# Peptides against a protein of PDB entry 5VVV: the designs that were tried, part 126

Target 1, 276 residues: chain A of PDB entry 5VVV
Amino acid sequence: FLCGVVEGFYGRPWVMEQRKELFRRLQKWELNTYLYAPKDDYKHRMFWREMYSVEEAEQLMTLISAAREYEIEFIYAISPGLDITFSNPKEVSTLKRKLDQVSQFGCRSFALLFDDIDHNMCAADKEVFSSFAHAQVSITNEIYQYLGEPETFLFCPTEYCGTFCYPNVSQSPYLRTVGEKLLPGIEVLWTGPKVVSKEIPVESIEEVSKIIKRAPVIWDNIHANDYDQKRLFLGPYKGRSTELIPRLKGVLTNPNCEFEANYVAIHTLATWYKSN
Target 2, 276 residues: chain A of PDB entry 5VVV as posed
Amino acid sequence: FLCGVVEGFYGRPWVMEQRKELFRRLQKWELNTYLYAPKDDYKHRMFWREMYSVEEAEQLMTLISAAREYEIEFIYAISPGLDITFSNPKEVSTLKRKLDQVSQFGCRSFALLFDNIDHNMCAADKEVFSSFAHAQVSITNEIYQYLGEPETFLFCPTEYCGTFCYPNVSQSPYLRTVGEKLLPGIEVLWTGPKVVSKEIPVESIEEVSKIIKRAPVIWDNIHANDYDQKRLFLGPYKGRSTELIPRLKGVLTNPNCEFEANYVAIHTLATWYKSN

## One batch from the design tools (peptide; made by RFdiffusion4, then SolubleMPNN)

Design b2_p20_1_s1 (from b2_p20_1, 8 letters changed)
Fold by OpenDDE base, seed 2:
Structure b2_p20_1_s1 (fold): chain B 276 residues (1-276), chain A 20 residues (1-20)
Amino acid sequence: as target 1 above (276 residues)
Amino acid sequence: SKYEKAKEAYKKAALKDVEE
């Protein structure tokens, strides 16, 4: 069971010292996972093709080593979906090389994220793939296999919550394709009924699990505030029954952008997790 | 940009969700 934090917000990423402090807290609270997915880290999303510099590499190596020191699984995410051409072998090879570099930093867990992108394929991809889901699954499977089928590999769908599913969760052709064609060893991220879900009912998890053919990992935006700079979410992790735990592969909270604001959010997630 | 457009779409959706 993956339980911890995803740094998955828009806005200024956390600094390395904050991330190290996070790892310390996660260990102390008996949480086990950090997903590196900061939207405004340029080489994560906007410039995903660009290799890390020597200086950036040193920082990431140090960060990954720190995660290991605190027994926190460091999952490196990349979000190529803004402008990748799925059918272009050069794009696939570029993605492979980027992940190879990160593997050299000591990273062993990875994620491919297709959240918050245009669902329209380019003309070249339409010639090759039957749907956007087929294109995403194809590259995800290929990357997963290329990396030697790492123990932890996550996929974030474009339809990552109920409100983004067309026409709905259970009837989504996109999610059906993901469920049917995504290799079984790849985990699927899910955010719940909404982008910010007040509650995540057990039934909603059963519904999505059926179509994706696996228990999801929750990317939980309950404490996310990147969408409104005037909001700060200081309340406890709530609206998630502990009955979800046996029905999930994990929960990763995407908390407030302000690192210092997240004590209650993360601590109460830990309490929730340990209450099972 | 595609990035900004997607970000704004996300923000709009999230705002709607927390106001419900």
Scores: peptide ipSAE 0.763, ipTM 0.973, DockQ to the pose 0.900
Fold by OpenDDE base, seed 5:
Structure b2_p20_1_s1 (fold): chain B 276 residues (1-276), chain A 20 residues (1-20)
Amino acid sequence: as target 1 above (276 residues)
Amino acid sequence: SKYEKAKEAYKKAALKDVEE
């Protein structure tokens, strides 16, 4: 069971010292996972093709080493979906080289994220792939296999919540394709019925699990505030029955942008997790 | 940009969800 934090918000990424402090807290609270997915880290999303500099490499190596020191699984995410051409072998090779570099930093767990992108494929991709889901699954499977089928590999669908599913969760051709064609060793991220789910009913998890043919990992936006910097979510982790735990592969909270605001959010997630 | 458009779409969806 993956339990911890995803740094998955828009806005200023956390600094390395904050991330190290996070790892210390995660260990103390018996959480086990950190997903690196800061949307405003340029080489994660906007400039995903760009290799890390020597200086950036040193920082990431140090961060990954710190995660290991605190027995936190460091998952490196990349979000190529804004402008990747899936059918272009050069794009695939560029993605491979980027993940090879991160592998050299000591990273062993990875994620491909296709959240918050246009649903329309370019003309070249339409000639090769039957659907957007087919294109995403193809590259994800290829990358997963290229990396030697790492123990932890995550996929974030474009339809990552109930409200984004067309026509709905159980009948989504996109999620059906993901479920049927995504390799079984790849985990699927999900935010619940909504982008920000006040509650995640057990029935909603059963529904999505059926179509994706696996238990999801919750990307939990309950404490996310990147959509409105005037809001701070200081309350406890709630609206999730502990009955979800055996029905999930994990829960990763995407909390407030303000690192200092997240004590209650993360601590109460840990309490929730340990209460089952 | 594609980035900004996607970010604004997310923000709009998230705000709607929190206001419900």
Scores: peptide ipSAE 0.762, ipTM 0.972, DockQ to the pose 0.903
Fold by OpenDDE base, seed 1:
Structure b2_p20_1_s1 (fold): chain B 276 residues (1-276), chain A 20 residues (1-20)
Amino acid sequence: as target 1 above (276 residues)
Amino acid sequence: SKYEKAKEAYKKAALKDVEE
């Protein structure tokens, strides 16, 4: 069971010292996972093709080493979906080289994220792939196999919540393709019925699990505030029955952008997890 | 940009969800 934090928000990424402090807290609270997915880290999303500099490499190596020291699984995410051409072998090779570099930093767990992108494929991809889901699954499977089938590999769908599913969760051709064609060793991220789910009913998890043919990992936006700088979410982790735990592969909270505001959010997630 | 457009779409969806 993956339980911890995803740094998955828009806005200023956390500094390396904050991330190291997070690892100390995660270990102390008996949580086990950190997903590196900061939207405004240029080499994660907007400039995903660019290799890390020597200085950036040293920082990431130090961060990954710190995660290992605190027994926290460090998952490196990349979001190529804004402008990747799935059918172009050069693009696939570029993605492979980027992940090879991160592997050299000591990273062993990875994620490919296709959240917050246009649903339309380019003309070249439409000639090769029958749907957007087929294109995403193809590259994800290829990368997963290329990396030697790492123990932890995550996929974030474009339809990552109930409200984004067309026509709905149970009848989505996109999610059906993901469920049927994504290799079984790859985990699927999900935010619940909504982008920000006040509640995640057990029935909603059973519904999505059926179509994706696996238990999801919750990307939980309950404490996310990147959509409104006037809001700060200081309340406890709630609206999730502990009956979800045996029906999930994990829970990763995407909390407030302000690192210092997240004590209650993360601590109460830990209490929730340990209560079952 | 594609990035900014997607970010604004996310923000709009998230705000709607929190206000419900």
Scores: peptide ipSAE 0.764, ipTM 0.972, DockQ to the pose 0.931
Fold by OpenDDE base, seed 3:
Structure b2_p20_1_s1 (fold): chain B 276 residues (1-276), chain A 20 residues (1-20)
Amino acid sequence: as target 1 above (276 residues)
Amino acid sequence: SKYEKAKEAYKKAALKDVEE
């Protein structure tokens, strides 16, 4: 069971010292996972093709080593979906080289994210793939296999919540393709019925699990505030029955952008996890 | 940019969710 934090917000990423402090807190609270997915990290999303510099590499190596020191699984995410051409072998090879570099930093767990992107494929991709889901699954499976089928590999769908599913969760052709064609060792991220789910009912998890043919990992936006700088979420982790725990592969909270505001959010997630 | 458009779409969806 993956339980911890995803740094998955828009806005200023946490500094390395904050991330190390996070790992210390996660260990203390018996949480086990950190997903590196800061959307404003240029080489994560906008410039995903660009290799890390020597200086950036040193920082990431130090961060990954710190995660290991605190027995936290460091998952490196990349979000190529804004402008990747799925059918172009050069794009696939570029993605492979980027992940090879991160593997050399000591990273062993990875995520490929297709959240917050346009649903339309380019003309070249339409000639090769039957749908957007087929294109995403193809590259995800290829990357997963290329990396030697790492123990933890996550996929974030473009339809990552109930409200983004067309026509709905159970009838989504996109999610059906993901469920049927995504290799079984790849986990699927999900935010619940909504982008920010006040509640995640058990039946909603049963519904999505059926179509994706696996238990999801919750990317939980309950404490996310990157969408409104006037809001700060200081309340406890709630609206999730502990009956979800045996029906999930994990829960990763995407909390407030302000690192110092997240004590209650993360601590109460830990309490929730241990209460099962 | 594609990035900014996607960010604004996310923000709009998230705001809607927390206002309900």
Scores: peptide ipSAE 0.759, ipTM 0.972, DockQ to the pose 0.912

Design b2_p20_1_s2 (from b2_p20_1, 7 letters changed)
Fold by OpenDDE base, seed 4:
Structure b2_p20_1_s2 (fold): chain B 276 residues (1-276), chain A 20 residues (1-20)
Amino acid sequence: as target 1 above (276 residues)
Amino acid sequence: SLYEKAKERYKEEALKAVEE
């Protein structure tokens, strides 16, 4: 069971010292996972093709080493979906090289994220893939296998919540393709019925699990505030029955952008997790 | 940019979600 934090917000990424402090807190609270997915980290999303510089590499190596020190699984995410051409072998090779570099930093867990992108494929991709889901699954499977089928590999679908599913969760051709064709060792991220889910009912998890053919990992935006900087979510982790725990592969909270605001959010997640 | 467009779309959907 993956339980911890995803740094997955828009806005200023946390600094390395904050991330190290996070690892310390996660360990103390008996959480086990950090997903590196800061949307405003340029080489994660906007410039995903660009290799890390020597200086950036040193920082990431240090960060990954720190995660290991605190027994936190460090998952490196990359979000190529804004402008990748799935059918272009050069793009695939570029992605492979980037992840190879991160592997050299000591990272052993990875995620491919296709959240917050257009559903449209370019003409070249339409000639090769029957759907957007097929394109995403193809590259994800290929990368997963290329990396030697790491123990933890996550996929974030473009339809990552109920409201994004067309026509709905149980009938989504996109999610059906993901469920059927995504290799079984790859986990699927999900935010619940909505982008920000006040509640995640058990039946909603059963519904999505059926179509994706696996228990999801919750990317939980309950405390996310990147969509409105006038809001700060200081309340406890709630609206998730502990009955969800045996039905999930994990929960990663994507909390407030302000690192200092997340004590209650993360601590109460830990309490929730340990209550099962 | 594609990034900014996607970000704004996310924000709109997130705001809608928390206000419902």
Scores: peptide ipSAE 0.718, ipTM 0.968, DockQ to the pose 0.923
Fold by OpenDDE base, seed 3:
Structure b2_p20_1_s2 (fold): chain B 276 residues (1-276), chain A 20 residues (1-20)
Amino acid sequence: as target 1 above (276 residues)
Amino acid sequence: SLYEKAKERYKEEALKAVEE
């Protein structure tokens, strides 16, 4: 069971010292996972093709080593979906080289994220793939196999919540393709019925699990505040029955942008997790 | 940009979700 934090918000990323402090807290609270997915990290999303510099490499190596020191699984995410051409072998090779570099930093767990992108494929991709889901699954499976089928590999669908599913969760052709074609060893991220889910009912998890043919990992935006700068979420982790735990592969909270505001959010997630 | 457009869509959906 993956339980911890995803740094997955829009806004200024946390600094390395904050991330190290996070690892200390995660270990102390018996959580086990950190997903690196800061939207405003240029080489994560907007410039995903660009290799890390020597200086950036040193920082990431140090960060990954720190996660290992605190027994936290470090998952490196990349979000190529804004402008990747799935059918272009050069694009696939570029993605492979980027992940090879991160592997050399000591990273062993990875994620491909296709959240917050348009559903449209370019003309070249339409000639090769039957649908957007087929294109995403193809590259994800290829990368997963190329990396030697790491123990932890995550996929974030474009339809990552109930309100994004067309026509709905149980009848989504996109999610059906993901469920049927995505290799079984790849985990799927989900935010619940909504982008920010006040409640995540058990029946809603059963519904999505059926179509994706696996238990999801919750990307939980309950404490996310990147959508409204006037909000700060200091309340406890709530609206999730502990009956969800045996029906999930994990829960990763995407909390407030302000690192210092997240004590209650993360601590109460830990309490929730240990209460089962 | 594609990035900004996607960010705004996310923000709109997130705000709608928390106001319900």
Scores: peptide ipSAE 0.705, ipTM 0.966, DockQ to the pose 0.928
Fold by OpenDDE base, seed 5:
Parts: sequence; C-alpha cells; structure tokens
Structure b2_p20_1_s2 (fold): chain B 276 residues (1-276), chain A 20 residues (1-20)
Amino acid sequence: as target 1 above (276 residues)
Amino acid sequence: SLYEKAKERYKEEALKAVEE
C-alpha cells in the first residue's frame, strides 16, 4: 500500500530542504511514499525533453539519496503529454534518455502522467493509433518494459476523475482501453468522483476498479489549494471510509502549496491509514 | 500556451468541485 504525499500542484515547487523535511515527517508518521510531480518544474512538464544540468542532477541525486535514508519510496514523474508525438520514435527515445538519466540518479520508481492535456491526437498519431488511450498505453507499456519493469510504475490517465470520464466512468472507452491494454504491473492514479473530491464513496472505487481492472492509487486533492490562492485547507483528512484501504493500491495526498500548512493534512492521513 | 490553457481548465474544474 502506497501512502504519502504527491508534490503535484501548480505553483512554486517546494525547495530541497522542504522535501527532506517532508521525508523525515513521512518516516516518523509511518508513511512510505513521495511522488515527485511539481507541475511548474520545467523539466517535468513544459520542457520534459530537456535533460537535467549537472547542477540539477546533483540536487536530484541528493534528494533521492535522502528519500532512501528515510526509507521513503521516491517516485519520479514526467508529464510529456502536452506536446509529445506518440508515433514518433525520436520522441520515445528522448523520453527513454530522460528516464535513463533519472535512473542514474538512483531512482527506481517512475510515473507517466497524462493529466491536464487535450484529448486530441495530432494527424501523425491518428494514422498509427486507434485512440488517444491506445497511444498513451503504447508508450507507457514500452517505457515500463524498457526500464526493466520496475516494482513501482504509475500511470495518470487523462480521465483521472469521474467528471472527466466520457460518457461516464463505467462506460468510458478511454478507461476501458487503459484497463484492457495497460500492463497489469502498472498502477493507475485516480482523484475520485471529482478533481477535488469532498467524499470518495466505496461504490465509486468499485466502479472505477472494474473498468481499469485493478485497484487505483488515489491522487487526493482534498487539501490542494493551487486552484485558488485565497484558500488554505487546514482541516483533517476526511470523507474517506477506512473501508477504502483494502480496495486501493494507495493514497497520495496533493496538499497545500504552502509547505508549512500541511502538518494536519499529512498527520491525519497517517492516522487514517493506521486505523485499519 | 498549451500549459496555461490546461492550468486554467484545471482551476475551473477544481473550483466547481469545491463549490458543490
């Protein structure tokens, strides 16, 4: 069971010292996972093709080493979906080279994210792939196998919540393709019925699990505030029955952008997890 | 940019979700 934090918000990423402090807190609270997915890290999303500089490499190596020191699984995410051409072998090779570099930093867990992108393929991809889901699954499977089938590999679908599913969760051709064709060793991220889910009913997890043919990992936006700078979410982790735990592969909270505001959010997640 | 458009779409959907 993956339980911890995803740094997955829009806005200024946390600094390395904050991330190290996070690892210390996660260990103390018996949580086990950190997902690196800061949307405003240029080489994560906007410039995903760009290799890390020597200086950036040193920082990431140090961060990954720190995670290992605190027995936190460090998952490196990349979001190529804004402008990747899935059918172009050069694009695939570029993605492979980027992940090879991160592997050299000591990273062993990875994620491919296709959240917050258009559902449209370019003309070249339409000639090769039957659908957008087929294109995403193809590259994800190829990368997963190329990396030697790492123990932890995550996929974030474009339809990552109930309200983004067309026509709905149980009838989504996109999610059906993901469920049927994504290799079984790859985990699927999900935010619940909505982008920000006040409640995640057990029935809603059973519904999505059926179509994706696996238990999801919750990317939980309950404490996310990147969509409104006037809000801070200081309340406890709630609206999730402990009956969800045996039906999930994990829960990663995407909390407030302000690192200092997240004590209650993360601590109460830990209490929730240990209560089962 | 594609990035900015996607970000704004996310914000709109998130705001709708928390206001319900």
Scores: peptide ipSAE 0.711, ipTM 0.967, DockQ to the pose 0.906
Fold by OpenDDE base, seed 1:
Structure b2_p20_1_s2 (fold): chain B 276 residues (1-276), chain A 20 residues (1-20)
Amino acid sequence: as target 1 above (276 residues)
Amino acid sequence: SLYEKAKERYKEEALKAVEE
């Protein structure tokens, strides 16, 4: 069971010292996972093709080593979906080279994210793939196999919550393709019925699990505040029955942008996890 | 940009979700 934090918000990324402090807290609270997915890290999303510089490499190596020191699984995410051409072998090779670099930093767990992108493929991709889901699954499976089928590999669908599913969760052709064609060793991220889910009913998890043919990992936006700078979420982790735990592969909370505001959010997640 | 458009769509959906 993956339980911890995803740094997955829009806005200023946390600094390395904050991330290291996070690892200390995660270990202390018996949590085990950190997903690196800061939207405003240019080489994560906007410029995903760009290799890390020597200085950036040193920082990431140090961070990954720190995660290992505190027995926290470090998952590196990349979001190529804004402008990747799935059918172009050069694009696939570029993605492979980027992940090879991160692997050389000591990273062993990875994620491909296709959240917050248009559903439209370019003309070249339309000639090769039957749907957007087929294109995403193809590249994800190829990368997963190329990396030697790592123990932890995550996929974030474009339809990552109930409200994004067309026509709905149980009848989504996109999610059906993901469920049927995505290799079984790859985990699927999900935010619940909505982008920000006040509640995640057990029945809603059973519904999505059926179509994706696996238990999801929750990307939980309950404490996310990147969508409104006037809000700060200081309340406890709630609206999730502990009965969800045996029905999930994990829970990663995407909390407030302000690192110092997240003590209650993360601590109460830990309490929830240990109370099953 | 594609990035900014995506960010705005996310914000709109998130705001809608928390107001319901």
Scores: peptide ipSAE 0.717, ipTM 0.968, DockQ to the pose 0.930

Design b2_p20_1_s3 (from b2_p20_1, 11 letters changed)
Fold by OpenDDE base, seed 5:
Structure b2_p20_1_s3 (fold): chain B 276 residues (1-276), chain A 20 residues (1-20)
Amino acid sequence: as target 1 above (276 residues)
Amino acid sequence: SLYEKAKKEYEEIARKAVAE
């Protein structure tokens, strides 16, 4: 069971010292996972093709080493979906080289994120793939196999919540393709019925699990405030029955952008996790 | 520009948050 934090918000990323402090707190609370997915880290998303510089490499190596020191699984995410051409072998090769570089930093767990992108394929991809889901699954499977089938590999679908599913969760051709064609060892991220789910009913998890043919990892935006930084979500982790725990592969909270505001959020997630 | 792209992304997030 993956339990911890995703740094998955838009806005100013956390600094390295905050991330190290996070790992210390995660260990103290017996949480086990950190997903590196800061939307405004340039080489994560906007400039996903660009290799890390020597200085950036040293920072990431230090961060990954710190996660290991605190027995936190460091998952490196990349979000190529803004402008990748799935059918172009050069794009696939570029993605492979980027993940090879991160592997050299000591990273062993990875994620491919296709959240918050246009649902339309380019003309070249339409000639090769039957659907957007087919294109995403193809590259994800190829990358997963290329990396030697790492123990932890995550996929974030474009339809990552109930409200984004067309026509709905149980009838989504996109999620059906993901469920049928995504390799079984790849985990699927999900935010619940909504992007920010006040509640995640058990029935909603059963529904999505059926179509994706696996238990999801919850990307939980309950405490996310990147959409309104004037608000701080200081309340406890709530609206999630402990009956979800045996039906999930994990829960990763995407909390407030303000690092110090997250004590209650993360601590109460840990309490929730241990209560089962 | 980088700024325009970032602004568009924030606007999309804000629209999603309001629509929910």
Scores: peptide ipSAE 0.025, ipTM 0.652, DockQ to the pose 0.296
Fold by OpenDDE base, seed 4:
Structure b2_p20_1_s3 (fold): chain B 276 residues (1-276), chain A 20 residues (1-20)
Amino acid sequence: as target 1 above (276 residues)
Amino acid sequence: SLYEKAKKEYEEIARKAVAE
């Protein structure tokens, strides 16, 4: 069970010292996972093709080493979906090289994120892939296999919540393709019925689990505030029955952008997790 | 630009998140 934090918000990423402090807190609270997915990290998303510089590499190596020190699984996410051509072998090779670099930093867990992108493929991809889901699954499977089938590999679908599913969760051709064709062992991220789910009913998890043919990892935006910087979500982790725990592969909270605002959010997640 | 696209996407996400 993956339980911890995803740094998945838009806005200023946390600094390395904050991330290290996070690892200390996660360990203290018996959480086990950090997903590196800061949307505004240039080389994570917008410039995903760009290799890390020597200085950036040193920072990431240090960060990954710190995660290991605190027994926190460091999952490196990349979001190539803004402009990747899935059918272009050079793009696939570029993605491989980027992940190879991160592997050299000591990272062993990875995520491919296709959240917050258009559902449209370019003309070249349309000639090769039957759908956007097929394109995403193809590259995800290939990368997963290329990396030697790491123990933890995550996929974030473009339809990552109920409201983004067309026509709905149970009938989504996209999610059906994901469920059917995404290799076993690749986990699927899900935010619940909504992007920001006030509640995640058990039934909603059963529904999505059926179509994706696996228990999801919740990317939980309950405390996310990147969409409204005038708000701080200081309340407890709530609206999630502990009955979800046996039905999930994990929960990663995407909390407030303000690092220090997240004590209650993360601590109460830990309390929730221990209550299974 | 890619930045403008990302900003637009962010704004759309923000709108969706608030509307939900």
Scores: peptide ipSAE 0.027, ipTM 0.668, DockQ to the pose 0.420
Fold by OpenDDE base, seed 3:
Structure b2_p20_1_s3 (fold): chain B 276 residues (1-276), chain A 20 residues (1-20)
Amino acid sequence: as target 1 above (276 residues)
Amino acid sequence: SLYEKAKKEYEEIARKAVAE
């Protein structure tokens, strides 16, 4: 069961010292996972093709080593979906080389994120793939296999919540393709019925699990505040029955952008997790 | 630019999240 934090918000990423402090807190609270997915990290999303510099490499190596020191699984995410051409072998090779570089930093767990992108494929991809889901699954499976089928590999769908599913969760052709064709060792991220789910009913997890043919990992935006500058949610992790735990592969909270505001959010997640 | 595209996407998601 993956339980911890995803740094998945838009805005200023946490600094390395904050991330190291996070790992210490995660260990102390018996949480086990950190997903590196800061949207405004240039080489994570907008410039995903660009290799890390020597200086950036040293920082990431140090960060990954710190995660290991605190027994936190460091998952490196990349978001190539803004402008990748799925059918272009050169693009696939570029993605492979980027992940090879991160592997050299000591990273062993990875994620491909296709959240917050348009559903449109370019003309070249339309000639090769039957749908956007087919294109995403194809590259995800290829990368997963190329990396030697790592123990932890995550996929974030473009339809990552109930409100983004067309026509709905149970009838989504996109999610059906993901469920049927995504390799079984790849986990699927989900935010619940909504982008920011006040509640995640058990029935909603059963519904999505059926179509994706696996238990999801919750990317939980309950404490996220990047979308509303006036929002600072300091309340406890709530609206999630502990009955979800046996029905999930994990829960990763995407908390407030303000690092110091997240004590209650993360601590109460830990309490929730241990209460089962 | 890639930056402007990302900004627009963020704003769209932000609006959806608030409306939910």
Scores: peptide ipSAE 0.020, ipTM 0.617, DockQ to the pose 0.424; fails the geometry check
Fold by OpenDDE base, seed 2:
Formats: sequence, C-alpha cells, structure tokens
Structure b2_p20_1_s3 (fold): chain B 276 residues (1-276), chain A 20 residues (1-20)
Amino acid sequence: as target 1 above (276 residues)
Amino acid sequence: SLYEKAKKEYEEIARKAVAE
C-alpha cells in the first residue's frame, strides 16, 4: 500500500530542504511514499525532453538518497503529454533517455502522467493509434518494459476523476482501453469523483476499479490549494472511509502549496491509514 | 507557447475545481 504525498501542484515547487523535511515527517508518521510531480518543474513537464544539468543531477541524487535514508519510496514522475508525438520513435527514445538519467540518480520507481492535457492527438498519431488512450498505453507499456518492469510504476490517466470521464466512469472508452491494454504491473492514479473530491465513496472506487481492472492509487486533492491563492486547507483528511484501504493500492495526498500548512493534512492521513 | 498552453490547462482545471 502506497501512502504519502504527491508534490503535484502548480506553483513554486518545494525546495530540497522542505522535501527532506517531508521525508522525515513521512517516516515519523509511518508513511512510505513520495511522488515527485511538481507541475512547474520545467524538466518534469514543459521541458520534459531536457536532461538534468550536473547541478540538478546532484540535487536529485541527494534527494533520492535522502528518501532512501528515511525509507521513503521516491517515485519520479514525468509529464510528456503537453507536446509529445507518441508515434515518433525519436520522442520515445528521448523519454527513455530522460528516465535512464533519473535511473542513474538511484531512482527505481517511476510515473508517467497524462493529466491536465488536451485530448487531441496530432495528425501523425492519429494515423498510428486508434485513440488517445491507445497512444498513451502504448508508450507507457513500452517505457515500463524498457525500464525492466520496475516494482512501482504509475500511470495517471487524462480522465483521472469522475467529472473528466466521458460519458462517465463506467462507460468511458478511454478508461476501458486503459484497463484492457495497460500492463497489469502498472498502477493507475485516480482522484475520485471530482478534481477536488469532498468525499470518495467506496462505490465510486469499485466503479473505477472495474473499468481499469485494478485497484487505483488515489491522487487526493482534498488539501490542494494551487487553484485558489486565497485558500488554505488546514482541516483533517476526511471524507474517505477506511473501507477504501483494502480496495486501493495507495493514497497520495497532493496538499497545500505552502509546505508548513500541511502538518494536519499529512498527519491525519497517517492516522487514517493506520486506523485500518 | 508551451507556457500559454499549460496556463490555459491550469485555468480550466482551476475553474472546474471551483465549480465543483
């Protein structure tokens, strides 16, 4: 069971010292996972093709080593979906090289994220793939296999919550394709009924699990505040029955951008997790 | 630009999140 934090918000990423402090807190609270997915890290999303510099590499190596020291699984995410051409072998090779570099930093867990992107494929991809889901699954499977089928590999669908599913969760051709064609060793991220889900009913998890043919990992935006600069969510992790735990592969909270505001959020997630 | 595209996507998500 993956339980911890995803740094998945828009805005200024956390600094390395904050991330290390997070690992200390996660270990103290008996949580086990950190997903590196800061939207405004240029080499994560907008410039995903760009290799890390020597200085950036040193920082990431240090960070990954720190995660290991605190027994936190460091999952490196990349979001190539803004402008990748899925059918272009050079693009696939570029993605492979980027993840190879991160592997050299000591990272062993990875995620491919296709959240917050347009559903439209380019003309070249339309000639090769039957749908956007087919394109995403193809590259995800290829990368997963290329990396030697790592123990933890996550996929974030473009339809990552109920309100993004067309026509709905249970009838989504996109999610059906993901469920049917994504290799079984790859985990699927899910956010619940909404982008910010007040509640995640058990039935909603059963519904999505059926179509994706696996128990999801929740990317939980309950404490996210990047969408409203006036908002700080200081309340406890709530609206998730502990009955979800046996039906999930994990829960990763995407909390407030303000690092110090997240004590209650993360601590109460830990309490929730340990209450099962 | 890529930045403008990302910003638009963010704004769409933000609008949806507020509307929810």
Scores: peptide ipSAE 0.028, ipTM 0.668, DockQ to the pose 0.468

